# Peptides against a protein of PDB entry 8OXM: the designs that were tried, part 46

Target 1, 371 residues: chain A of PDB entry 8OXM
Amino acid sequence: FKAEFRLAGGVNLPKIIDCVGSDGKERRQLVKGRDDLRQDAVMQQVFQMCNTLLQRNTETRKRKLTICTYKVVPLSQRSGVLEWCTGTVPIGEFLVNNEDGAHKRYRPNDFSAFQCQKKMMEVQKKSFEEKYEVFMDVCQNFQPVFRYFCMEKFLDPAIWFEKRLAYTRSVATSSIVGYILGLGDRHVQNILINEQSAELVHIDLGVAFEQGKILPTPETVPFRLTRDIVDGMGITGVEGVFRRCCEKTMEVMRNSQETLLTIVEVLLYDPLFDWTMNPLKALYLQQRPEDETELHPTLNADDQECKRNLSDIDQSFNKVAERVLMRLQEKLKGVEEGTVLSVGGQVNLLIQQAIDPKNLSRLFPGWKAWV

## One batch from the design tools (peptide; aimed at target 1 D185 G366)

Design b2_p18_3_s4 (made by RFdiffusion4, then SolubleMPNN; from b2_p18_3, 9 letters changed)
Fold by OpenDDE base, seed 3:
Structure b2_p18_3_s4 (fold): chain B 371 residues (1-371), chain A 18 residues (1-18)
Amino acid sequence: as target 1 above (371 residues)
Amino acid sequence: SLAEEMEKAKLEAREKLR
C-alpha cells in the first residue's frame, strides 16, 4: 500500500488507496467505510455465473456478451476493498460534470444539469401529471450528447464503430441480467464506462431483487435506458444490435432457469447476505436536502430490531424471499403482468417500460432520468 | 458546429463499414 490516500467525496468519505500488487502493477483500491460491500461481492459472483452461461451459448459468445466484473474483498459488514476499475469514468461525470460535462460542451444553450435537477426537485411531491409535464420540458431543453463519448475517445472510424458495438452489447447484457436479478439504483454515478473498451461497469449493487420498488419513491423502470444511454448506441438507438443482444441474453437466462433459481435461492437464504431494503438504507438512497435537518442521531437501529419477535421477522423474511423467487421464476418463464410472452415480446415490453417518459418522470430526481 | 461535423464524419465512416 502507498502511504498516501485520497478521499473520494460523499457522506461515507471512501478512501482511495493505491496498492502495488506482487506483479508490480499499481491498482487503485476503494475502501468504503459504511457500505455493505458483501452485496457487491455476492452480485459479482452472480454476474460471473451469468457470464459463464453467456459464454456457453454460441450466439451470445459470438456477440461477446458479458457483464464487466470487478474484484470485491469484503473486510466486514460495513467495510471492504473494492478493486477500483482503472480507466473507467462514471457516465455522470462525463455527461453532467459542472465545469466540463459533455452537455455543457456540446449543448451550451440547453438547461444546465443543475437547472434540470432543480425543476424536477420542485415537483418531487407533486402529482404524476405535473411531474410528467416538467420532465417533458426538461427533456426538450436538455438534449442527449452521449454519442460524443465514443467520438472523442476513438478517432479512427473502424475502432469507433467496434467500440460503439461493444458499448451497445454491454448495455444490452447488463440491462437484461440486471432486470432478471431486479437490480435497482442505476443512477449515473453507479454506472461507469471503460475509456478503452467502451463497456459499462455497474457498481453499488445494494438494490437487488426489485427492492427498488419498495423505496419511498418506487423505481418504475426495469433498467437504465435513458436518452443519453440510447444516444451512445448511435443512430439505430434501441433497434438492431441492442434489441438482438437483449433477446439473445434473455434467451440464455430463460434457458438457464433452474440454475439461476437454485443460485438465487441459496443467496436469498444466506444469513450473511442482507438484500432486504431497510428504512435507513432507503433514506440514504433517496435523501432529500430537506431531510438532512431531521436526522436526529437518536434512532438507535439496534433497539428496534431487538423488540420484534425473531419468529415474526423470520416469517416475514421467508415470505418476502418466496415472493422474490416466484417473481424470478415468472421473469424466467416470460410471465409479465399475468401474460406469458415470447423472448421478443418480453424484451420489447421491457424496452418500452424503460423508455416511457411517464415511468421516467416518476423516478426519484437523484436518479436523473433526463440524462 | 464541430459536433455536427464530427457526427457527419462518423456517419459517413459507418456507411463505408456496412
Scores: peptide ipSAE 0.020, ipTM 0.385, DockQ to the pose 0.013
OpenDDE base, seeds 1, 2, 4, 5: peptide ipSAE 0.017, 0.015, 0.008, 0.015; ipTM 0.422, 0.457, 0.365, 0.399

Design b2_p18_4 (made by RFdiffusion4)
Pose (drawn by RFdiffusion4):
Structure b2_p18_4 (pose): chain A 334 residues (1-279, 317-371), chain P 18 residues (1-18)
Amino acid sequence: FKAEFRLAGGVNLPKIIDCVGSDGKERRQLVKGRDDLRQDAVMQQVFQMCNTLLQRNTETRKRKLTICTYKVVPLSQRSGVLEWCTGTVPIGEFLVNNEDGAHKRYRPNDFSAFQCQKKMMEVQKKSFEEKYEVFMDVCQNFQPVFRYFCMEKFLDPAIWFEKRLAYTRSVATSSIVGYILGLGDRHVQNILINEQSAELVHIDLGVAFEQGKILPTPETVPFRLTRDIVDGMGITGVEGVFRRCCEKTMEVMRNSQETLLTIVEVLLYDPLFDWTMNPFNKVAERVLMRLQEKLKGVEEGTVLSVGGQVNLLIQQAIDPKNLSRLFPGWKAWV
Amino acid sequence: SLTPKQRAVVEKREALLF
């Protein structure tokens, strides 16, 4: 074990450690004290199950739809450990870096990230109209730059297109799974992009199962489909590879709702922390019902096809009205 | 009310504004 450890930031102060194994290769681990990783363990298990199901299905096997997973080992009710992701860079560090940010490098005339943050802070005390107007003004003077990422990293057109296609597929699959699982904490620091495979990895998973509505600022989108992600998917935008991959993933999930419910039914017997406190779990049953409704496409008794559900999700995600009400720190304009 | 974990998420987002 290495004698030094680093802090990853945050109120809980997670610890980062390095371990040297028998082969001598250093491996980085993140011990997360005062936090419950049992929910993250369930998320990783369902991620692996979805990846296996996508691999089993011939339609998705050809499309090579995969979910990037990292091992999470719970150690107690209030602590645990997880595998650190190597070879990845934060999206916000690449895009909105103060020093060498992509938006500053490519579009110096556009508004800086500090100006946008100042405007968002000044407008949180305003009404809906002023928030919508400021958001539209910010979007008018802030063009997406993320499309140049692979352009700056993959000079060969074949490799560039392969990495762009893998990025698009990974974004579609991660977005579908996050909607199904109700993942809401999807700001720039929770998503890591690989420098080689160019596949997005979700690292935080801190809150899910429709917890953004509980937060003071409700999450009005099911997944992150901001202007930067759409521009980086290519000229075709959400139409094309993204829509088809979403449809295929939704079909696979509708075909495997039995396995998904079997995986998620681990609750109601060993409830995790933050629940059943202050004295057939209530909130566990509620989230199981909501997941079942999402999987069956019933909701309030209405039937919805896979294509219609995908179109509705795209409309909700790209709607500026929903993006205006989001948390300013979520970086909806980014 | 909010859990300690949910409050930590809110405070983390607020720190991003600076």

Design b2_p18_4_s1 (made by RFdiffusion4, then SolubleMPNN; from b2_p18_4, 7 letters changed)
Fold by OpenDDE base, seed 4:
Structure b2_p18_4_s1 (fold): chain B 371 residues (1-371), chain A 18 residues (1-18)
Amino acid sequence: as target 1 above (371 residues)
Amino acid sequence: SLTPTQLAVVKGLESLLK
């Protein structure tokens, strides 16, 4: 190991270390010190299996529909070594977390990322109507800029066009597979973009199997399809290539129902794979920046809002696993809200749910649904 | 490292996927 480390940015301050292998090759490794890397490792394998299913189908293979995977070596429940995705940047870093973030560079007269966050935090405990109104004001004064990522990285117009298509295909594949696996919305720091391929890499897979719906602020979208995510697709947005790639991915997932159910069943019943949401994990995922100072160990059990979602958790682990499997089976049958949908109908519903500003306005403000 | 169960699943699936 080299004595020098770099911070990769992001919420968990992952350390990038250079490691010289026994083969004399330098390998960059990401050391995470707070994340359950076991979940990441498991989900990367599920992604590899999904990729194998996608490669077997001629239509998805021709479109090169894949989820980018990385190597995970979990060392403990709270530590491990990730292969650092060399030549990747967090979408959130490019957009808002850098001093020269794309929003500041391209939209200097818009609200700052801090002003947007402040406005949405002020209404966090307010009605859905008030949240929606403030979210619309924030969105009006914080216009998407992610189109500029491909324009900055790919100066040749033909390369730019192909990379924008690669991005769009990557978003489509990860959105549909992420929906099937119940990954929900993804924090902007947990989505990396490859600066060479324009493909997405999803990291920190600690929320799966719709466990984001039982958070104190429940998820309201099937996947992250925020305005900047859409802006990166260019003028067509969610139409054309994105929609078709979602449909082709969903076709493969639905046609692979038995395989996917068998895989997920074995994972859900693995006693060493803790996929369930616990109160401490929920608090960690939705902590307010102001509450970082008051982590005194006196968990006074009196916050009533956590009690309502906790009362449904009194179901035995097996009943939760059975419910997850049942919901997965419904998704793979195209059952949405008790109605059987075609692949096109299901994909359309999911896209509409993901881009609905009413759903986005209800998300946890810390996840920055306006980005 | 995968759990023994996860590793068995991956190996089993790799075998089913051959």
Scores: peptide ipSAE 0.008, ipTM 0.466, DockQ to the pose 0.022
OpenDDE base, seeds 1, 2, 3, 5: peptide ipSAE 0.000, 0.008, 0.000, 0.007; ipTM 0.254, 0.452, 0.417, 0.468; seeds 2, 5 fail the geometry check

Design b2_p18_4_s2 (made by RFdiffusion4, then SolubleMPNN; from b2_p18_4, 10 letters changed)
Fold by OpenDDE base, seed 5:
Structure b2_p18_4_s2 (fold): chain B 371 residues (1-371), chain A 18 residues (1-18)
Amino acid sequence: as target 1 above (371 residues)
Amino acid sequence: PLTPRQLATVLGLQSLLS
């Protein structure tokens, strides 16, 4: 290992270390020191399974629909080595870096990323109507720029076009599979973009099975399809390639119902896979900068009241697991709000939910729904 | 029918079962 390390962005300040393998090749590794990398490892295997299903189908294989995966080596419950996605950048770093972010470079007269965040934090405890009005003002004065990612990285027009298609396919595949698995916490630091492939890499997979809906500020969108995410697709936006790739991914997922349910059932009842949202994790994920000082976990919350009978905890866990399986079965049948939808109808509903500014305005400000 | 464990093994999820 080299003595030097870099900080990756994010709340846990993961360390990027350079190491030389036994093959003499230098490799970057991400060392997470606070996250349970077992959750990431499990979800990467589920993504590999989804990729296997997508490769078996001729229509999804022809479209090269895949979820980008990374190697996870868990070392402990709180530490592990991730294969750092070499040549990836967080979309948040590209878009809203304070020094040289794409919004500042291409839209210097728009609101700063800090001004947008401040305005949305000021209304965080306000009504949904007031949140919506401020979100619309922020969006009007913070115009999307993510189209420039492919334009900066791919100067040849033919390469640029192919990379924009690769990006659009990656967003579609990860959005639909992420929805089926109930993947949450899709903030701009948890989504990386590969600077060579233009494909997305989803990291920090600890909010799954719709556990984002039980956060203090519940998640109101099925996946990240914000204005910058759409701008990266080019002039057609969510229409054409994106919609068709979502539909073909959803078709494969729905046709693989028995396989997906059986795997998720094994995972939900694995005692080593802590997928449940706990109050401390919920507070940590939605912690305000002002609250960083006081939450030293005083471990002295009396162990006495958490002695709710192990039987009542187990019964509550089983009821949550059953509800997750039932909701997964509904998604795979196309049941939305008690109605059975076609693949096209279901994908359309999910797109409309994901782009709705009323849903986006209700998200936690740290999710940065205006980006 | 494959057991959930056998299916996880066939799908390369072996590390979830170890």
Scores: peptide ipSAE 0.010, ipTM 0.503, DockQ to the pose 0.022
OpenDDE base, seeds 1, 2, 3, 4: peptide ipSAE 0.006, 0.008, 0.009, 0.006; ipTM 0.436, 0.473, 0.469, 0.437

Design b2_p18_4_s3 (made by RFdiffusion4, then SolubleMPNN; from b2_p18_4, 7 letters changed)
Fold by OpenDDE base, seed 2:
Structure b2_p18_4_s3 (fold): chain B 371 residues (1-371), chain A 18 residues (1-18)
Amino acid sequence: as target 1 above (371 residues)
Amino acid sequence: SLTPRQQAVVKGLESLLK
């Protein structure tokens, strides 16, 4: 490791350290301080397993359907080295950077990202109807621009087309696998885009197994399929390549039901894998400052030794774990709202739920559902 | 590094995927 480090911006002041490998190559490493990276490490392994299932199937292999993974080396309960995804940028940094974000550059007469956030925060405690009306006004005055990412990065038309397809496939694969695993907290800073491959890298995997639904503001979408995410797919949007890649991913997941259930069962009962939502974590996730510069201390869950009897904790935990497994089994059978759906029917329902402005308007404003 | 238990879980899971 080099003795010098750079501070990355954002919450917890992650340290970027350069390490020289045994191969003499410099690799950037992100050292997150005070975050439990065990969650990310476990979920990266689940993604590698999903990738193995996708590579075994001829139809998903031909489509190159994969979830981008990164190496996580947990150093302690509160520190780890992420292999920094070199050549990735948060989609939020590209889209809504305060100085020269793509929205400001391409749509200078639209609302600023700050104006959009302010309007949605003003209605945060209001009715669903008032949230929907303000969300529609924000969306009308904040038009998608993410198509320009591939246009800026890939000037050759043939490369541009290939990269747009890679992006669309990455969104489809990560959306369906993320839905099966109940992955939440998919805000614009938790999704990176690779500037060379146009593939998405999902980070901060601490909200899994639908635990986003028990947040003070519940998550109402199965995955992030917001207007900018769709705009990056180009003129076809969610139709054609995206839908077909979702269906083929869902086919592989449903046909791998026994394997996926066994995997998730082992993880849910691993005492070292704290997937449960706690009040401090919930507050931390939904009390994010407007300004990326504010140092919020990570509220550690360890300080709430509520002396509940071990027996009552174990029984409550087991009931939640059983409910997660039952819901996973339903998803893998195509059971939605008590109805058995075909793969195409299930994927269609999930797409409709993810793009519904009524669902999007109900999300926590820090999720930035208008982006 | 993953804990020895997490490594055993991973190896078990990798064995189910062989």
Scores: peptide ipSAE 0.017, ipTM 0.573, DockQ to the pose 0.023
OpenDDE base, seeds 1, 3, 4, 5: peptide ipSAE 0.008, 0.006, 0.008, 0.008; ipTM 0.485, 0.475, 0.524, 0.500

Design b2_p18_4_s4 (made by RFdiffusion4, then SolubleMPNN; from b2_p18_4, 8 letters changed)
Fold by OpenDDE base, seed 1:
Structure b2_p18_4_s4 (fold): chain B 371 residues (1-371), chain A 18 residues (1-18)
Amino acid sequence: as target 1 above (371 residues)
Amino acid sequence: SLTERQRNIVLGLESLLF
């Protein structure tokens, strides 16, 4: 390891370290402190399994449908090392960087990202109707620009076209697998795009198995399919390639039901894998910028071990695990809202739910559903 | 705005690849 480190930014101040392998190659690693990387590591294993299923099927293999994975090595309950996703940028950094974001560059007369956030924060505690109206005003004055990512990175028209298709396939695969695993909506900083492949890398997998539905502001979309995500697909949007890749991914997932259930069951009952949402994690994920000043953890919360009987905790955990497995089985059977759907019907419902401005307007404003 | 012709070309190319 080199003696020098860099900060990657963000609240947890992760450290970028360079190491020289026994092969003499320099490799970048990210060291996270105060974060449990076990969930990320487990989710990467599940993604690797999904990739194996997608590679076994001729139709998904021909379409090169894969989820990008990265190496994670958990070191403790509060620390780990992950592979630095070299040659990636957060989509949020490209889109809404304060200095040189694509929205500011291509749409200088639109609302700023700050103005959009402020407007949506002002209505956060308001009715769904008021949230919807303000969300529509924000959307009208903050037009999508993510098409320019591929246009900036890929100047050759044939390469540009191929990379836009790679992006569309990556969004489709990650959306469907993300839905099956219950990843829900994803913060714009937790979706990286590869500047060479145009494929997405999902990081910080701290919300899985629909635990986003039990947040203080529940998730209302099956995956992130916001206007900029769709704009990156180009003029066809969610129609054509995206829809077909979603359908083929869903077909493979549904046909692999037994394998997926068995693996997720083993993971849900692993005592080393805490996938449950705790109140502190929920508060952290939906923290307001204003609330950062007051959460000095006064270390003087006496560990009153509320010895809630180990039996009652275990019974509550088992009931949550069973509900997650039942819901996973429903998804893999195409059961939506008590109705069995075809692959095309299920994918259509999920797309409509994900793009519905009524669902998007109800999301936590900190996750920027207008981006 | 991309023309309807450009849309049809993209859709056609996408249908050949997927």
Scores: peptide ipSAE 0.016, ipTM 0.396, DockQ to the pose 0.014
OpenDDE base, seeds 2, 3, 4, 5: peptide ipSAE 0.014, 0.000, 0.000, 0.000; ipTM 0.404, 0.323, 0.311, 0.317; seed 5 fails the geometry check

Design b2_p18_5 (made by RFdiffusion4)
Pose (drawn by RFdiffusion4):
Structure b2_p18_5 (pose): chain A 334 residues (1-279, 317-371), chain P 18 residues (1-18)
Amino acid sequence: FKAEFRLAGGVNLPKIIDCVGSDGKERRQLVKGRDDLRQDAVMQQVFQMCNTLLQRNTETRKRKLTICTYKVVPLSQRSGVLEWCTGTVPIGEFLVNNEDGAHKRYRPNDFSAFQCQKKMMEVQKKSFEEKYEVFMDVCQNFQPVFRYFCMEKFLDPAIWFEKRLAYTRSVATSSIVGYILGLGDRHVQNILINEQSAELVHIDLGVAFEQGKILPTPETVPFRLTRDIVDGMGITGVEGVFRRCCEKTMEVMRNSQETLLTIVEVLLYDPLFDWTMNPFNKVAERVLMRLQEKLKGVEEGTVLSVGGQVNLLIQQAIDPKNLSRLFPGWKAWV
Amino acid sequence: SDPLLEQREEEIWEWRYG
């Protein structure tokens, strides 16, 4: 074990440690004190199940739809450890960096990130109309730059297209799974992009199962489909690879709702922390019902096809009306 | 450092532990 440890930031102050194994290769681990990783363990287990189901299905096997997973080992009710992701860089560090940000490097005439943050802070005390107007003004003077990422990393057109296609597929699959699982905390620091595979990885998973509505600022989108992600998917945008991959993933999930419910039914017997406090779990049953409704496509008794559900999700995610009400720190314009 | 992100983390923590 290494004698030094680093802080990753945040109120809970997670600890980062390095361990040297028998082969001598250093491995980085993140011990997260005062937090419950049992929910993250369930998220990783369902991620692995979805990846296995996508691999089993011939339609998705050819498309090589995979979900990037990292091992999470719970150690107690209020602590645990997880595998650190290596070879990845944060999206916000690449795009909106103060020093060498992509938006500043490519579009110096556009508004800086500090200006946008100042406007968002000044407008949170305003009404809906002023928020919508400021958001549209900010979007008018802030063009997506993320499409140049692979252009700056993969000079060979074949490798460049391969990495772009893998990025698009990974974004579609991760967005579908996050909508199904109700993942809401999807700001720039919770998503890491690989410098080699160019596949997005979700690292935080701190809040899910429709917890953004509980937060003071409701989450009005099921997944992050901002202008940067759509521009980085290519000229075709959401139409094309993203839509088809979303349809395939939704079909696989409809075919495997039994396995998904079997995986998620670990609750109601060992409830995790933050629940059933302050004296057939209530909120566990509620989230199981909501997941079942999402999987069956019933909702309030209405039937919805896979294509219609995908189109509705795309319309909700790219709707500026929903993006205007989001938390300013979520970086909806980014 | 970004104060908006800090505000976000505080709100999550306040919800969990009051």

Design b2_p18_5_s1 (made by RFdiffusion4, then SolubleMPNN; from b2_p18_5, 10 letters changed)
Fold by OpenDDE base, seed 5:
Structure b2_p18_5_s1 (fold): chain B 371 residues (1-371), chain A 18 residues (1-18)
Amino acid sequence: as target 1 above (371 residues)
Amino acid sequence: RDPLLDEMGRAIHDLRYG
C-alpha cells in the first residue's frame, strides 16, 4: 500500500488507496468506511444482468448500450474495497471543484458553486414557488460547461465525436436502467466519468426501489438529466441519439419483464439485502454540510426501538416489498400515473420529468440540481 | 429457468456465503 491516499469526495470521504498487487501491478482501491457495500455489490450484479439482456438484443448490442459496472469486494458490514475504476473522476470534481472546476475556468463571471449552494440552502424551507424562482436565478447565472470534458480529454476531432457518442449512450442506458430499478441519490459525487471511455459509472447504490421518494425532501426526478449532463451530449441535447438509446433500452427492459420481476422479488425478500430506507440513513443522506461535525451517529443502540411487535414490522416490510414489486411491474408495462404508454411515450414523459425546472427546484440542495 | 436467473442466484449465493 502507498502511504498517500486521495479523497473521492462525498459525505463518507472514501479513501482512494494505491495498492501494488502480488502481480506487481498498481491498482487503485476505493476504501469506503461505514457503507454497506453489500447493497452496491447486489446492484452491480443486477446491472450485469441488465447488460446481458442488452447484449442479447441486436439493436442495443449494435449501439453498445451498457451500464458500467465495477468489482465490489465486501470485507465487512462496515468496510469494503471497491475496485476503484482507474481513470474515473466524479462529475462534481470536474465541474465544481473549489480550486479549478470547469465552471470557474470557463465561466469565471458566473456565480460560484458556493454562491449557488448558499442561495438554494436559504430557500430550502420555503415554498415551491420561492424555490423555483431562486433556482431559475441560479440557473441563469450558472451556465453549463460539461461539453468541455470531452474537448479537454479528446483533442482529435474524430475521437472527440466518438467519445461524445459513448457518453450520450452511457447516460441513456444508465438513466433507463436506473429508473426501472428506482435508483436515487444521484448527486454529482455519486456519478463518475471515465476519462478514457467517457462512460458514466454510478456508485453508492444504497437508495434503490424508489426509496428516494420517502426521504425528508423527496426525490422528484426519475434520473439525473440536469443541464450539465445534457450539455455533455452536445448540440442535439436530449434529442436524437439520447432519446433513441433510451427507447431501445426501455424496449429491452419491458420485453424482459418476467426476468426482471423474478430477480427483484428474490432481492426484496433477501434478509441480507437491506434496501429499506431507515430514518437514520434518511437523516444522514440529507444532512447539511454544516451539521457534518457533530452528528457522528453514536448508534446508541438504546434509542427506544418502539416495540412494534415483530409481527407488525414483518407485515410492514411485506407491504412495502409488495408495493415495490407492483410499481416495478407498472414501469415494465409502461403504466405511468394510471395510463399505459408506448415506449416512446414513456421515455418522453421521463425526459420531461427529469428536465422540468419545477421538479429540479424541489430536490434537496445537496443534490445540486443546477449542475 | 432462464440461465440469467440461475447466474444471479449463484452470484447472490456467493455474496451471502462466499
Scores: peptide ipSAE 0.024, ipTM 0.646, DockQ to the pose 0.021
OpenDDE base, seeds 1, 2, 3, 4: peptide ipSAE 0.019, 0.000, 0.020, 0.021; ipTM 0.609, 0.322, 0.615, 0.609

Design b2_p18_5_s2 (made by RFdiffusion4, then SolubleMPNN; from b2_p18_5, 10 letters changed)
Fold by OpenDDE base, seed 2:
Structure b2_p18_5_s2 (fold): chain B 371 residues (1-371), chain A 18 residues (1-18)
Amino acid sequence: as target 1 above (371 residues)
Amino acid sequence: MDPLLEEMGKAIFDLKYG
């Protein structure tokens, strides 16, 4: 390792370190010192397995459907090393950076990202109707610009078309795999885009198995399919390539039901894998930017010493695990709202749920559903 | 065992004990 480190931004101030491998190559790594990376590591392994299933199927292999993965090495319950996703940028950094964001560059007369956030925060405790009206006003005055990512990065028209296709495939694969696994907290900083491949890299996998639904502001969408995400696909939007890639991914997942259930079962009953939502984690994920000053959630391990009878904790845990497995089985059977759907019907429902302004308006303002 | 389950069992083992 080099003796020097850089700080990454954010509350936990992750350390960026450079290491020289035995191959003489420099590799940048991110060291988190107050975060449990075990969930990220487990989810990356599940993604690798999903990739193996997708590569075995001829139709998904021909489409090059993959979810991007990164290396995670947990060092302790509160520390680990992440592979630095070199050549990636958070979609939020590209879109809504305060000075040079694509929205400000391409739509200078629209609302600022700050104005949009402020308007949505003002209605956060209001009715769903008031949230919807303000969300629609925000959306009308904040038009999507993510199409310009590929246009800025890929000047050759043939490369541009190929990269836009790679992006659309990456969104489709990650959306369906993420839905099956119940991946939450898909805000614009937790999704990176690779500047060379145009593929998405999902980071911070700490909300899985639909645990986003038990947050103080529940998650109301199956995956991120916001207006900018759709705009990056180009003129066809969610139709054509995206929909077909979702359907083919869902087909492989449903046909792999037994394998997926067995694996998720092993993970859910792993005593070293804490996937459950706790109140401190829930508060941390839905903190107001203005409240960043006081609540350093020292996730002190000592608050686990509430010796509630081991039996009652185990019984409560097992009941949650059983419900997660039942819901996973339903998804893999195409059971939505008590109805068995075809792959096309299920994918259509998920797309409609993900793009519905009523669902999007109900999300936590920090998720930035207007982006 | 499905080779995929064996690879995953190994990967889970490597996460736990590696």
Scores: peptide ipSAE 0.008, ipTM 0.508, DockQ to the pose 0.021
OpenDDE base, seeds 1, 3, 4, 5: peptide ipSAE 0.007, 0.005, 0.007, 0.000; ipTM 0.411, 0.431, 0.415, 0.234

